# Ledger of designs, part 203: peptides against a protein of PDB entry 2AKA

Target 1, 299 residues: chain A of PDB entry 2AKA
Amino acid sequence: MEDLIPLVNRLQDAFSAIGQNADLDLPQIAVVGGQSAGKSSVLENFVGRDFLPRGSGIVTRRPLVLQLVNSTTEYAEFLHCKGKKFTDFEEVRLEIEAETDRVTGTNKGISPVPINLRVYSPHVLNLTLVDLPGMTKVPVGDQPPDIEFQIRDMLMQFVTKENCLILAVSPANSDLANSDALKIAKEVDPQGQRTIGVITKLDLMDEGTDARDVLENKLLPLRRGYIGVVNRSQKDIDGKKDITAALAAERKFFLSHPSYRHLADRMGTPYLQKVLNQQLTNHIRDTLPGLRNKLQSQL

## One batch from the design tools (peptide; made by RFdiffusion4, then SolubleMPNN)

Design b2_p27_8_s2 (from b2_p27_8, 13 letters changed)
Fold by OpenDDE base, seed 4:
Structure b2_p27_8_s2 (fold): chain B 299 residues (1-299), chain A 27 residues (1-27)
Amino acid sequence: as target 1 above (299 residues)
Amino acid sequence: SAEQEAIQQVEALFPELDAMAARLAAE
């Protein structure tokens, strides 16, 4: 089964060239969450590098098909610039920004046209995620006033697909009942069959409160459950705190926290990566029968 | 056309999909 994710990656690459007219339903994981929910940090923690655009407002403005590939070497490649290997992940960030701006302009608009980024690393498991624009109600820059709905429409193109798993990223220091990620997931997956919950910012919860009930899948049950993570703070990011150190701190957080210590082995970014790898692999396995016929009918 | 080439690339993967599906069915 080790070849399942790479095979789907090749399909994704091939279909990317067909353009917007392809109603593709590939087995994949779409990442959804409100702005500042911690999506970028989760993805960067998988790679162990800072490589995603940062800033206020909408950071991701095009779908980012992030293909993580376990390899002995570390580098990145974009589908739109074949043959160029990026070893400096700052350059990766700049390329994402440049390619986004090339299509959307400087008005901070959005485009449904994906950016395909493959990252080879010895520190990753094979895993493909589609990072989607963060849900927002507030336009930034020259964005149209209906940007919220444009984003939602874009997300719906992915999350409504039967073969799309949903990684719903929600911050613990906000009302989870009002989580944008969980709301959209509930809308398209009312039975919670395709949704994996990620709870970020557990370290930022008010004293005397915890997300134990959520993490134990008792409050808002999902079939695939919840995984808590602790990302670097903005201060840590600005201070260039090493991701490895942050992952160690995350482990310590769960182990030392009275409410989470019993869950510690099923929490944290490394565990999340393992779970997602397994979930995606199994999902591809379950979806692969008949996939060729389905894809052929869409050509 | 670019679209035609893309279609060909997808179709070129179909034998691998079929083979993989057959392998999985045999498990």
Scores: peptide ipSAE 0.386, ipTM 0.893, DockQ to the pose 0.844
Fold by OpenDDE base, seed 2:
Structure b2_p27_8_s2 (fold): chain B 299 residues (1-299), chain A 27 residues (1-27)
Amino acid sequence: as target 1 above (299 residues)
Amino acid sequence: SAEQEAIQQVEALFPELDAMAARLAAE
């Protein structure tokens, strides 16, 4: 069943060419979370490269369909500039920024039009994610005053779809009961059937506190459970800390922490990538019957 | 038109979808 994800990728690309945005109910994983929840870092850690826009406020302003493909070579391709191979991931970041600005303008607004990025790498499992703008409550700069609702409406276009799995990214150093990611997931998936929880910033929790109950799926249970990760700090990112070294530090964190050591083999970015690959593959398998008929009706 | 060509590209994938669905059903 190794070809299931690539097959869906080809469908995604083909539908993108006909101007179908969020209207498609393809089996996919949408990534949701508040601003600064650590979504971008999780995605970059999968690739092992710095390639996503960084900054204050809303960083992701268009949906990014990120298609990871295991390959012997390492390069990236955009659907909007087909045939151009990017081997410098700084250029990938710049292209995302340029393409975003081209559509959204100078006001730092958002657009529902996806950017389709495929990354070939020997370091990834086959995996497709839709990175969505971070939820915010306060407009920054020249953003429209209703930006919060614009983002919410955009997210809802994806997460309300029956075949959409939800990767809910929440920081551990904030009240998880008030997590924007978990709130929106609960709204559209009240029984927690489509939601996978990711807990970031476990290393930034107050001394003497831990997220053990959450990670053990005892506090806010999800059918698909929770996975904890430790991302690079902003200082580490600015200092160009190697992602491989960061992944080693993440492993060390879980192994050495009294509250998490027993969970260490079911935590961390590599395990998350494996789980997401399996979850997506299984989800495609489950949804494939009748999918052709559904897609045909949407043409 | 470009749209018609894109639709044809989608439809060209349907046999593969059907074949995959049949394979999965047989497992």
Scores: peptide ipSAE 0.401, ipTM 0.899, DockQ to the pose 0.755
Fold by OpenDDE base, seed 5:
Structure b2_p27_8_s2 (fold): chain B 299 residues (1-299), chain A 27 residues (1-27)
Amino acid sequence: as target 1 above (299 residues)
Amino acid sequence: SAEQEAIQQVEALFPELDAMAARLAAE
């Protein structure tokens, strides 16, 4: 089953050339969450590199198809600039920004046209995620007044697909009952069959409060459960704190926290990556029968 | 056209997809 994810990646790449990626019902994981929910940080933690755009407001303005591939070498490549290998991940960040601006213009608008990025690394498991723009209610800068609805419509193009798993990223320091990620997931997956919950910012919760009930899948049950993570703070990111050190700190956080210690082996970024790899692999396996016919009908 | 070439690229993967499906069915 080790070749299932790469096979789907090749399908994704081929369909991207047609410009129909948003219409494809390939087995995939869409990442959804509000602005500042920590989506980009989770993805960077998987790679162990800083490579995603940073800033205030809506940072991700195009879908980012992130294909992680376990390899002995470390480099990135974009589908839109084939043959160029990026070994400096700062250049990867700049390319994402440049390519985003090329399509969306200077008004910080959004586009449904995906950016396809493949990252080869010895530090990753095979995993493909579609990072989607963060949900927001307030336009910033020159964004159109209906930007909230544009983002929602874009997200819906992905998350309504039957073969799409949903990685719902919610910050623990906000009311989880009002989580944009969980709301949209519940809208399209009312039975919680396709949704994986990620709880970020557990280290930023008020003293005396915890997300134990959520992480134990007791408050808002999802079939695929919840995984807590601790991302680098913005200060840590700005200070270029090493991701490896951050992962160690994350492990220490869960082990030392009275509410989470018993869950520590089922928490954290490395565990999340493993779970997502397994779930995606299994999901591809389950959906592969008949997939060819389905794809053929979409051509 | 670029679109036609892309379609051909997708179709070129179908035999591999079918083979994988057959392998999975045999397990």
Scores: peptide ipSAE 0.407, ipTM 0.899, DockQ to the pose 0.798
Fold by OpenDDE base, seed 3:
Structure b2_p27_8_s2 (fold): chain B 299 residues (1-299), chain A 27 residues (1-27)
Amino acid sequence: as target 1 above (299 residues)
Amino acid sequence: SAEQEAIQQVEALFPELDAMAARLAAE
């Protein structure tokens, strides 16, 4: 089963060349969330590096197919830059920004054309995620007034697919009943069969409040449940707090919190990574029979 | 065409998919 994710990665790479109108239904995990939900921080915590674009508003403006591959070496490769190995993850960030701008222009527009990024690292499990633009109602820069709907339409191209799992990222310090991520997930997955909930910003909740009921899968039940995480604060990011130290702090948070200590072994970024690896592997296994025929019919 | 080449690349992976599917079915 160790080679299932890499096999799908090769399929993703091959399909990327077919173009924008490809009706692709590969087993994959699409990451959805509102702006500032902590989505980018979760992904960076998996890698243990700062490599995603940062800024106000919509930062992810193209789908990012992030292929994490466990390896003895640490480097990144882009499908659009074949043969170039990136060892400086700041350069990875810059390349994402440059490639995004190349296609979308300077108006902060969006494009449905994916960027394919593969990261080899000894610190990751095999895991592929499709990072999608954050949902927003507020245009930034020169974005058109209907940018909200453009983003929604883009997301729907992924999350409506039968073989797409949905990683719904929601901040705990906001009303989860109004979570953009959970709303879109419920729309396309009303039975909660394909959705994995991630709850961020648990450390930023008001005193006397907690997300215990959500994390225990009692409030808005999902078949695949919820996993809470604590990301680095913006202050920590600006201060270049080491991700390893942040992960230790996250562990301490769950262990020391009266409402979460009993869940601590099923919380946190490392556990999330393990669960996603397992979920994706199992999902690929379950969908592989007949996948060839389905793909062939779509060509 | 670029599209045709891409299709060929996908099709080239089908034997591996079939083999993997068969392996999984045997488990």
Scores: peptide ipSAE 0.395, ipTM 0.895, DockQ to the pose 0.835

Design b2_p27_8_s3 (from b2_p27_8, 13 letters changed)
Fold by OpenDDE base, seed 3:
Structure b2_p27_8_s3 (fold): chain B 299 residues (1-299), chain A 27 residues (1-27)
Amino acid sequence: as target 1 above (299 residues)
Amino acid sequence: SAEQESLAQVESLFPELDAMTEKLKAE
């Protein structure tokens, strides 16, 4: 079973060059959420490295197919840069930025052409995620006025696919009923069969408030439930708080919080990674028998 | 073409895909 995700990774790599016209419906997890919802931090916490572009507004401007592979060694590889192994994750960040700018230009435009990044690490479970541009209503910089719709259209290319699971990332310090992630998920998955909820910023909620009902799957039920996480703050990042320390702090947060203590074993980034690995593996198992036939029909 | 190369790569994975599919059916 450990080889299922890597097999699908090879299929993803093979299809990468076909471009926009391919009706690709591979089993995958698309990550959706508003800007600043904490998507990038969740992904970096899985790897235990800082490697994604940072900044205000839209940082992900191309789909990033992030393939995590458990390995005895730690390095990254890009599909567009064959043969080059990256051991410095700062260089990985720079390459993502450079490759994004190469296609979109410097005006913070978007492109539907994916970047394929594979990360080998002893600290990860096998897991593939497609990081998508954050939903926004306000253009930033030199973005076109219709950027909101361009992003939405791009997301729809992924999340409408039957074999696409949706990781809906919502901040706890905002009204969940107004979550962009949950809205788009409900639009394409009205029965909540493909959606996994992630609640970030639980540590930033107003005093006297909590997300217990959400995390217990009582407020807006999803079949696959919700997992709460606590990411590093920008202050923590600037203060050079390492990810290991952040994960320990996250664990402590859930264990010490009166509203979340009873859920602590089903919360946090490590548990999220485990659940996503299991969900993706099971999803591949369920879809694989028909995958070849579907792929053949697209050739 | 890049597309033709990609399609060829996909086809090259079919034997492994078939083997894995059969393994899963046997479980």
Scores: peptide ipSAE 0.316, ipTM 0.866, DockQ to the pose 0.868
Fold by OpenDDE base, seed 2:
Structure b2_p27_8_s3 (fold): chain B 299 residues (1-299), chain A 27 residues (1-27)
Amino acid sequence: as target 1 above (299 residues)
Amino acid sequence: SAEQESLAQVESLFPELDAMTEKLKAE
């Protein structure tokens, strides 16, 4: 069972090299959410390193296939620069930015061509996620006026696939009924069979309000449920607050909050990692019997 | 070609994929 995710990773790498990654219906998890929903922070918290591009507006502009691999050593490598091991995660961030700009140009446009990044770490579980551009309604800078639709079309290339699970990231300090992540998930998964809900910014809710009903799966039920997380503030990120300290603060938040204490063991970033690892492993197991024949037909 | 090499790499994974599939079916 522990080798299922690495096996699928090797398939992903092989097909990415021939430009067919987006066309493959491999078992995977696509991450969707509005701009500033906290997607990048969730992914960085899994690794325990700052390595994703930062800024205002659309930060992720190409799909990022993030392959986490449990290892005794800590380093990253890109499929587009084989043989180079990155041990400085700031250099990883710079490589993502450079590779993105190489393809999209200076106008902050988007490209459907994935970046494939593998991170080896003793602090991660085996897990593959596809980070997708944040949904937006308003172009920033010199972005194309139809950028909203370009992003939507790109997301649809992933989330419409039957073997794609959807990690829908929504902020708690906004109306959940208007969540871009849950709207797109509902469009392609109307019965909520493939969608996992993540609720961010629980620490930024108005005093006297909480997301208990959502987290208990009572308001907008998903088969795979909801997991709440607390990410670092932008100030904490800018100040380079240690992620380990932030994870401890997240645990303290859930344990000390009257509305969430009873859920604390089923909340937070570490629990989310475990759930995603388990769900992806099980999903691969369920889809693998048909995968070989399907792959043969695509060759 | 790079494409041919990639396709060959995919095909090289089939024995392992088959073995894993059969193992899972037996469980």
Scores: peptide ipSAE 0.327, ipTM 0.873, DockQ to the pose 0.794
Fold by OpenDDE base, seed 5:
Structure b2_p27_8_s3 (fold): chain B 299 residues (1-299), chain A 27 residues (1-27)
Amino acid sequence: as target 1 above (299 residues)
Amino acid sequence: SAEQESLAQVESLFPELDAMTEKLKAE
């Protein structure tokens, strides 16, 4: 089963050349969440590097197929520039921005054409995620007034697919009942069978409040449950706080928190990585027997 | 064309896909 994710990655790469990845029902995990929900921080914590665009508003403007591959070496490769190995992850960030702007222009528009990024690292588990634009209601800059709906339409191309798992990222310091991620997940997965909940910003909750009921899967139950994480603050990111140190702080947070200490072994970024790896592997296993026939029919 | 190349690449993966599928069925 250890080779299942790489096999699907090669399939994804093959179809990406025609820009139609969104139309493929390949087993995958789509990452959804509102703007500033903490999606980018979660993904960067997996890699242990800062490599995603940062800023206010819509940062991810194209689907990013992020293929994490366990390797003895650390480098990144883009499908659109084959043969170039990136070892400086700042250059990776710049390439994402440049490639995004190349297709969308400078108006901060969006495009459904994916960027395919593969990251080799000794610090990652094999895992493929599709990072999607953050949901928003407010256009910024030169964005079209209907940007909210454009984003939703783009997300729907992925999350409506039967073989798509949904990583729903919600901040704990906002009303979880109104989470954009959980709303869209509920819309396309009403029984909560394909959705994995991630709760960020647990460290930013008001004193005397907690997300225990959510994390215990009691408030808005998902078959695949919820995992809480603590990301670096924007101050920490700007201060170049080491991700390893942040992961240690995250562990300490859960262990020391009265409401979460009993859940600590099932919380945090490392646990999330393991769960996602296992979930994706199992999902591929379950879907693979019919995948070839489906692929044949879609050619 | 890019499309033709993609199709060829997909087809080239079918033997491995088939082998993996059969392996999983045998488990």
Scores: peptide ipSAE 0.331, ipTM 0.872, DockQ to the pose 0.814
Fold by OpenDDE base, seed 4:
Structure b2_p27_8_s3 (fold): chain B 299 residues (1-299), chain A 27 residues (1-27)
Amino acid sequence: as target 1 above (299 residues)
Amino acid sequence: SAEQESLAQVESLFPELDAMTEKLKAE
């Protein structure tokens, strides 16, 4: 089954030329969450590199199809600039920003046209994620007042698809019942069959509070459960703290926390990556026969 | 057209898709 994700990657690449096709329902994981929920940090922790645009407001303004491929070498490739290998991940960040601006302009507008980025690394499992714009209610730049709805409509193009798994990223230091990620997930997946919950910022919760009930799947149950993670602080990011060191700190956090120590082996970024790889692989396996038939009918 | 090119690329993957599908059915 090791080749299932790469096979779907090639399908994604093939359909990229057509843009978003309403009839395309590839098995994939869409990443959803409010602004500042920690989505970018989760993705960067998988790669072990800083490569995503950072800032306040809407940072991701186009869908980013992030294809992680386990390899003996480390480099990135964009579908829009074939043949160019990026070994400097700062250049990867700049290319994402440039390609975004090329399509959306400088007004901080959004576009539903995906950017396709493949990252080869010895530090990743095979995993494909679609990073989507962060949900927001506050227009920035020259964005129209209805930007919230534009983002929502864009997200709905992905998350309404039956073969789309939803990685719902929610911060623990906010009211989980009001999580933008979980709200949209529940709207399109009311039975919680396609949603994986990620709880970030567990280290930023108020003293005497914890997310144990959530992580134990007792508060807002999802069939696929919840995984807690601890990302680098903004200070750590600005200080260029090594992601490996941050992952060690994350492990220590869960092991030492009275409310989470019993869950520690089922928490953290490495476990999340493993779970996502397994779930995506299994999901592809289950959907591939139907997908093949559907593709045949489109010829 | 871009659509035709994409469809051709997809079609080129069918042998591999079929092989994988059959393998999965055998499991």
Scores: peptide ipSAE 0.323, ipTM 0.868, DockQ to the pose 0.803

Design b2_p27_8_s4 (from b2_p27_8, 11 letters changed)
Fold by OpenDDE base, seed 4:
Structure b2_p27_8_s4 (fold): chain B 299 residues (1-299), chain A 27 residues (1-27)
Amino acid sequence: as target 1 above (299 residues)
Amino acid sequence: SAEAEGLAKVEALFPELDAMTQRLLAE
């Protein structure tokens, strides 16, 4: 089973070249969440590097197929820049921005055409995620007034697929009942079979409140459950707080919190990464025979 | 064309996919 994710990665790269006309439902995890829900921080914490665009409004404007590959070396490669190895993750960020702007222009528009980024690192488990644009109701820059619906339509192209798992990222310091991520997940996965809940910003909840019921899967049950994480604050990011230090602080948070200490071993970014690796691997195993048969019929 | 290249890559990967599938089904 160790080679399942790499195999699917190669298929994914090949399908990317064919374009949108490939009616292939690849096993994948789509990441959904509102703007500022903490999606970028979760992904960066997996890599242990700052490499995603930051800013106000819609940061992700194209789907980012993020292929994490465990390796003895650390570098990144883009499918659109064959042969170029990036060892400076700031350059990775700049390339994402440049490639996004190349296709969408400077108006902060969106495009459904994915960016394929592979990150080799000794600090990651094999894991592929499709980071999707954050859901928003407010256009920024020269975005059209219907940008909300454009984003939703784009997301639906991914999350409606039966072989797509949904990583729904929701901040704990907001009303979870109104979570954009959970709403869209519920729309396309009403039985909660394909959705994994991530609860961010647990450290920013009002004093005397907690998300214990959610994390224990008692409030809004998902078959695949919820995992809480604590990301770096914007202040920490601006202050260039090390991700390793942040992960240690996250562990301490869960262990020391009266409401979460009993869940601590099933919380946090490292645990989330492990769960996602396992979930994706199992999902590929379950779907691969069907994919093989479908491909055979098309070749 | 990019499409033709993509298709060729898929075709090239199919034997590996098939082999992996067979291994999974044998478990």
Scores: peptide ipSAE 0.479, ipTM 0.925, DockQ to the pose 0.788
Fold by OpenDDE base, seed 3:
Parts: structure tokens; C-alpha cells; sequence
Structure b2_p27_8_s4 (fold): chain B 299 residues (1-299), chain A 27 residues (1-27)
């Protein structure tokens, strides 16, 4: 089973050449969340590097197929830059920005054309995620007034697929009942069969409040449950706090918090990685026979 | 065409896909 995720990665790469209209339903995890929900921080915490574009508003403007591969070496590769190995993750960030701008132009528009990024690292588990543009109601820059709907339509192209799992990222310091991520997940997955909840910003909740009921899967139950994480603050990022130290702080947070200490072993970024690896592997196992048959009929 | 290239790449993966599928079905 160790090679299931890499096999699907190769399928994803192959299908990327077919274009936007490909009837593709690959087993995958789509990451959804509102702007500033902490999606980028979660992904960077998996890699242990700063490599995603940062900024105000909609930062992810194209789907990013992020393929994490456990390896003895650490480097990144883009499908659109064949043969080039990136060892500087700042260069990875710059390439994402450049490639995004190349397709979308300078108006901060969006495009449904994915960027395929593979990261080899000894610090990751095999895991593939599709990072999608953050949901927003507020256009930024020269974005069209209907950008909200454009983003929604793009997300729907992924999350409506039967073989798509949904990683719904919601901040704890906002009303979870009004979470954009959970709303869209509920729309396309009303029975909560395909949705994994991630709760960020647990450290930013008001004093005297906690997300215990959510994390215990009692408030808005999902079959696949919820995992809480604590990302680096913007201050920590600006201060160049390393991700290792941040992960230690996250662990300490859960262990020391009266409301979460009993859940600590099922919380945090490392546990999230393990769960997602397992969930994706199992999902591929369950769907691959049917996928193979479907592919045969389409060729 | 890009589409034709994509389809060819998918077809090239079928042997491995089939082998993996068979292993999974045998479990």
C-alpha cells in the first residue's frame, strides 16, 4: 500500500495534460477554507518549509496539486518545469507566483488550471492535497466583482466529485456554524462522508471559550471527525520562527490546555498528517478498481 | 495534441495500475 499515493500522483500528472474538460474523478483531498482560515500554514507545516505565496486577500489563485513524497532527499519539482529541481523553497514560492501570474495575468484573477508541485522530503508522509483558492466575498486588487462566484464555481469542480475528500479548514476564533468551509462541504457532502474537519486558531479564541465540543465531534458531527491544529502566528512567521519550534509549541498548547489535554494525542499537525495519509491511502484502495474500469471505458 | 499526450501517459500507467488493482483485490 506504500506506493498507492505515488501511483495516483503519476495519474494526476498524466491527466494534467488532458486539459480542463477532462472527466477526471481521481481519489484526492481538496482543501477548502475561507481567506485567512490558515490553509497555507497547515500545508507549510506539513513540509516544514515556507514555500507558499503570502499576502492579503486571495493568495491561491490556481489549484495547487501538492504532492508530498517521503524521500531521503529534500527538493521540489514542478510539472511545468520538467527536469528542474528546487532545493531553495523561496524559489519554489517565487515559481508558484510567477506561474500563477503567467496564466491569470496581473489583475489577481483566478484560473482553474492546476499547478502541480511535488515535494520530496524526509520530513513528510506521502500525501497529496489540492489547495484551492480561499473563499471570499471581497474582491482584491483588480478582481472582478463576481470573484466570489468564480471561486465557488472552481471549488465545485473539485468537491462535487465522488472520489474527492474534503479537508475543511475553519478558524476556531470565528463562528464555526458560519464556516465557509463547512458550509460548502455540507452542500456537496450532506451526510458528512467525505469531509475531514480541521480547526485552526485554537490559540486565538477568547478567554473562557473553547472548541472542545467541535473537536469531540459533538457540535457538527463529521464521520471522519475533526483535528485541531495551532499554526504559527503572523508574528512568528515574520520573526522566522522555525516550524519545528512551532510544532513543539503546538504540542505544548494541547497538553497544557484544560479543555484539550485529553484530546492531545489526536490533535496537532503531525497527527493530521498521519490521519490524512491513512485516509487518502484507504480511499485510493477503495476507489482504484472502479477508477481503472472507468479509465478503460474513456480511452 | 496535449490531450493525446495525456491519454498516452495514462495508458502507459495501465500495467502498474492493473498490478496494483489486482493486489488490492487479492487482499
Amino acid sequence: as target 1 above (299 residues)
Amino acid sequence: SAEAEGLAKVEALFPELDAMTQRLLAE
Scores: peptide ipSAE 0.339, ipTM 0.884, DockQ to the pose 0.836
Fold by OpenDDE base, seed 1:
Structure b2_p27_8_s4 (fold): chain B 299 residues (1-299), chain A 27 residues (1-27)
Amino acid sequence: as target 1 above (299 residues)
Amino acid sequence: SAEAEGLAKVEALFPELDAMTQRLLAE
């Protein structure tokens, strides 16, 4: 089953050429979360590189189809820039920013047109994620006053699809009952069948509080459960703290925390990556026969 | 057209898609 994700990746690339009107329900994982929920950090931790735009407000302004491919070499490729291999991940970040600005302009607007980025690395499992703009309630800078609704409409184009799994990223240091990610997931997946919960910022919770009940799937049950992660702090990111060191610190956090020690083997970024790989592979397996038939009927 | 090119790319993947589908159905 190792070839299922790469096959769907090629389908996804092909459909990107057809344009926005391809009403194709491809098996995929959409990443949703509020601004500053830690989505970008989770994705960067999978790759082990800093390559996503950073900043205040809306950072992701176009859907980013991130295709991780296990390889002996490390480089990135964009679908819009065929034949160019990026080995400097800072250049990858700059290309994302440039390509975003090319379509959206300088007014920090959003576009539903995806950026397709493939990353080859020996440090990744085969995994495809669609990073979506962070949900916000407050326009920043020159953003239109209805930016919240524009973002929501964009997210809904992905998460309403039956074959779309939802990676709902929520920070633990905020009220989970008010999580934008969990709210939108509940709206489109009321039975919690397609949603995987990610809880970030567990290290930033108030003293004497923990997210044990959430992580044990007892508070807001999801069929696919919750996985806690500890991302680098903004200070660590600005200081270019090594992601490998951060992953070690994450492991130490879970192992040493009284509330999470018993869950430690089912927590952290490496485990999340493994689970997502397995979930996506299985999801493709289950949906591919129906997808094949649907595609043939449209050709 | 971009649409025609996209469709051609999808069609080019059908042999692999069919093979994979058949394998999955046989499991």
Scores: peptide ipSAE 0.360, ipTM 0.890, DockQ to the pose 0.801
Fold by OpenDDE base, seed 2:
Order: structure tokens, then C-alpha cells, then sequence
Structure b2_p27_8_s4 (fold): chain B 299 residues (1-299), chain A 27 residues (1-27)
């Protein structure tokens, strides 16, 4: 069933021409998390390239529909500039920034209008994610005073839909019981049926502490469980540390850590990518028959 | 219009959607 995700991608592209957001409840994975939770790093690690905007405050300001497609070639395409192939991922980053600024203006506001980015790569599994703005409590710079509410409203447009899976990204070096990602997931998915937990910053926990109970799904249980990852530090990103080297370091971290070594084969970015591919494929399989019927009634 | 083009693209996917749906229902 390797063609299920590409088929849904074509549906997403078609619906993007009709409205700002797909009126149909398409099977998808929405990525949620607080600012600086590590969402962008997780997505870049899937691609193996630096291509997302970086900075202080709210970095993602529009939904980014990221369609990963396994291919023999490596390039990116935007739906808003169809036919242009990007092979330099710095230019991909610049295009995201330019397209975001074009719509949001100079006040660093947000827009619900998605950016659709497709990345072809031999290093990815077929996977579609919707990256959403990071949750914030305090406006920065010239942002509107109600920016927190605007972000929350935008997230709700995605995560309330029944066919939306939720990738909840939480940092381990903060109180997980107060995670913004897990809170919003619990609000719309109280039984934890649609939520996949990602725990970042495991390498930044205080010495003598660990997230073993969370990763073993014993503390805040989710039906779909938790996966721990170790992202590059900001220093590593600024220093242009190779993502392949970072993935090797992540593997070493889990294997060498006394609290995580027994979980190492079910942790890390490569395993997360495999799980998400499988989860999305299975979810499409379960929902597509009903979706086809709904689509017929709306056309 | 962009909307009309979008609808046309969706309709063009119906044969694949139907084939895939039937395959899934047979599993």
C-alpha cells in the first residue's frame, strides 16, 4: 500500500486550490508543540537538510504541509511556484520566509493559509506532516496582543478533526505534566487515541534524572505511545553540524544511557520516521473508504 | 478559476480513489 500517502498528497494539493484549508477531513498528522520544543529540528532531521526558518520567538507562522516523497533524486517543490525545482535547501528556507512575510506582513503575525512543500529524497520515507505555529504565552516584538489566541485557534482548526493524528512534541527538560503539546492533545483527544508523543531534549535533562517512565508509556499513557529523540543543539545548528553525524550521536546517546539502552531500538529520529509512515499509511487505509463517499457527496 | 481547477483535479482522481477503495474493502 505504498501509494496511499502519495494519493492523499494529490488530494491535498487539489483541495488547496479550493480553500485555505481542506474542508474535507483528510487523514493527516498535525505537529504541535510549544516554542523551542524542537519541532523544526525533528522535521529537518527527517529530510537530512537545514531548510526551515530559524530565530527567536515564533518561527513557524503559517501551516506548513510538508510532503516527503521517497525518490531517486533530491529536490523540493512549492505548490505556490509550481514547476520550479529547488536543489539548494537554503533557497527553500528563503522561499518559506519570503512567502510567509508576503502574507503576514512586517508585524510577524500569523496566517491560516498553508504553505505546501514537497520534498523528494532518497533519504525519506513517504510521509506527510502539517507543521503548525509553536504555542506561545507572550507576544514578542510587534506581534498582536492576542497572538496566543490566534495560534490556538489555528491549531484547533486542524487537531479537532477526527481524521487528524497529533504529533505532540514536548521537551524533556521541562515539566511534561505541563507540556503545551500534551495539554492541547488531551483537550481534543481525551482518551489519547489520535496522539503520538515525541520527547525532545533528553540530552539536556538534569544529571540523575530521566524520562524512562514517560517513554515506557507508564506516566501519561497514549495508545500510540512515545518516542524519544535527540536533536542538534543550537550551537551545532549554527556551526553547521552534519545531520548524519547528529543522527549517529543520537543513536549513541540511547545505546549508552543506562535508563534508555533497553529502549534504544524504539527510539530516535529514524525509528520515529518509520512509525509515522506506518501510522499514517494505516490511518489512510482505515479512513479512505469513508472519505471517498463524503467526497462524492460534496462534488 | 482556481476553484474550478481544484474541483477538476479532484474529479480526475476518482478512478484511482475508486480502485484503491475497492482494494482496501477487499482486504
Amino acid sequence: as target 1 above (299 residues)
Amino acid sequence: SAEAEGLAKVEALFPELDAMTQRLLAE
Scores: peptide ipSAE 0.360, ipTM 0.893, DockQ to the pose 0.787

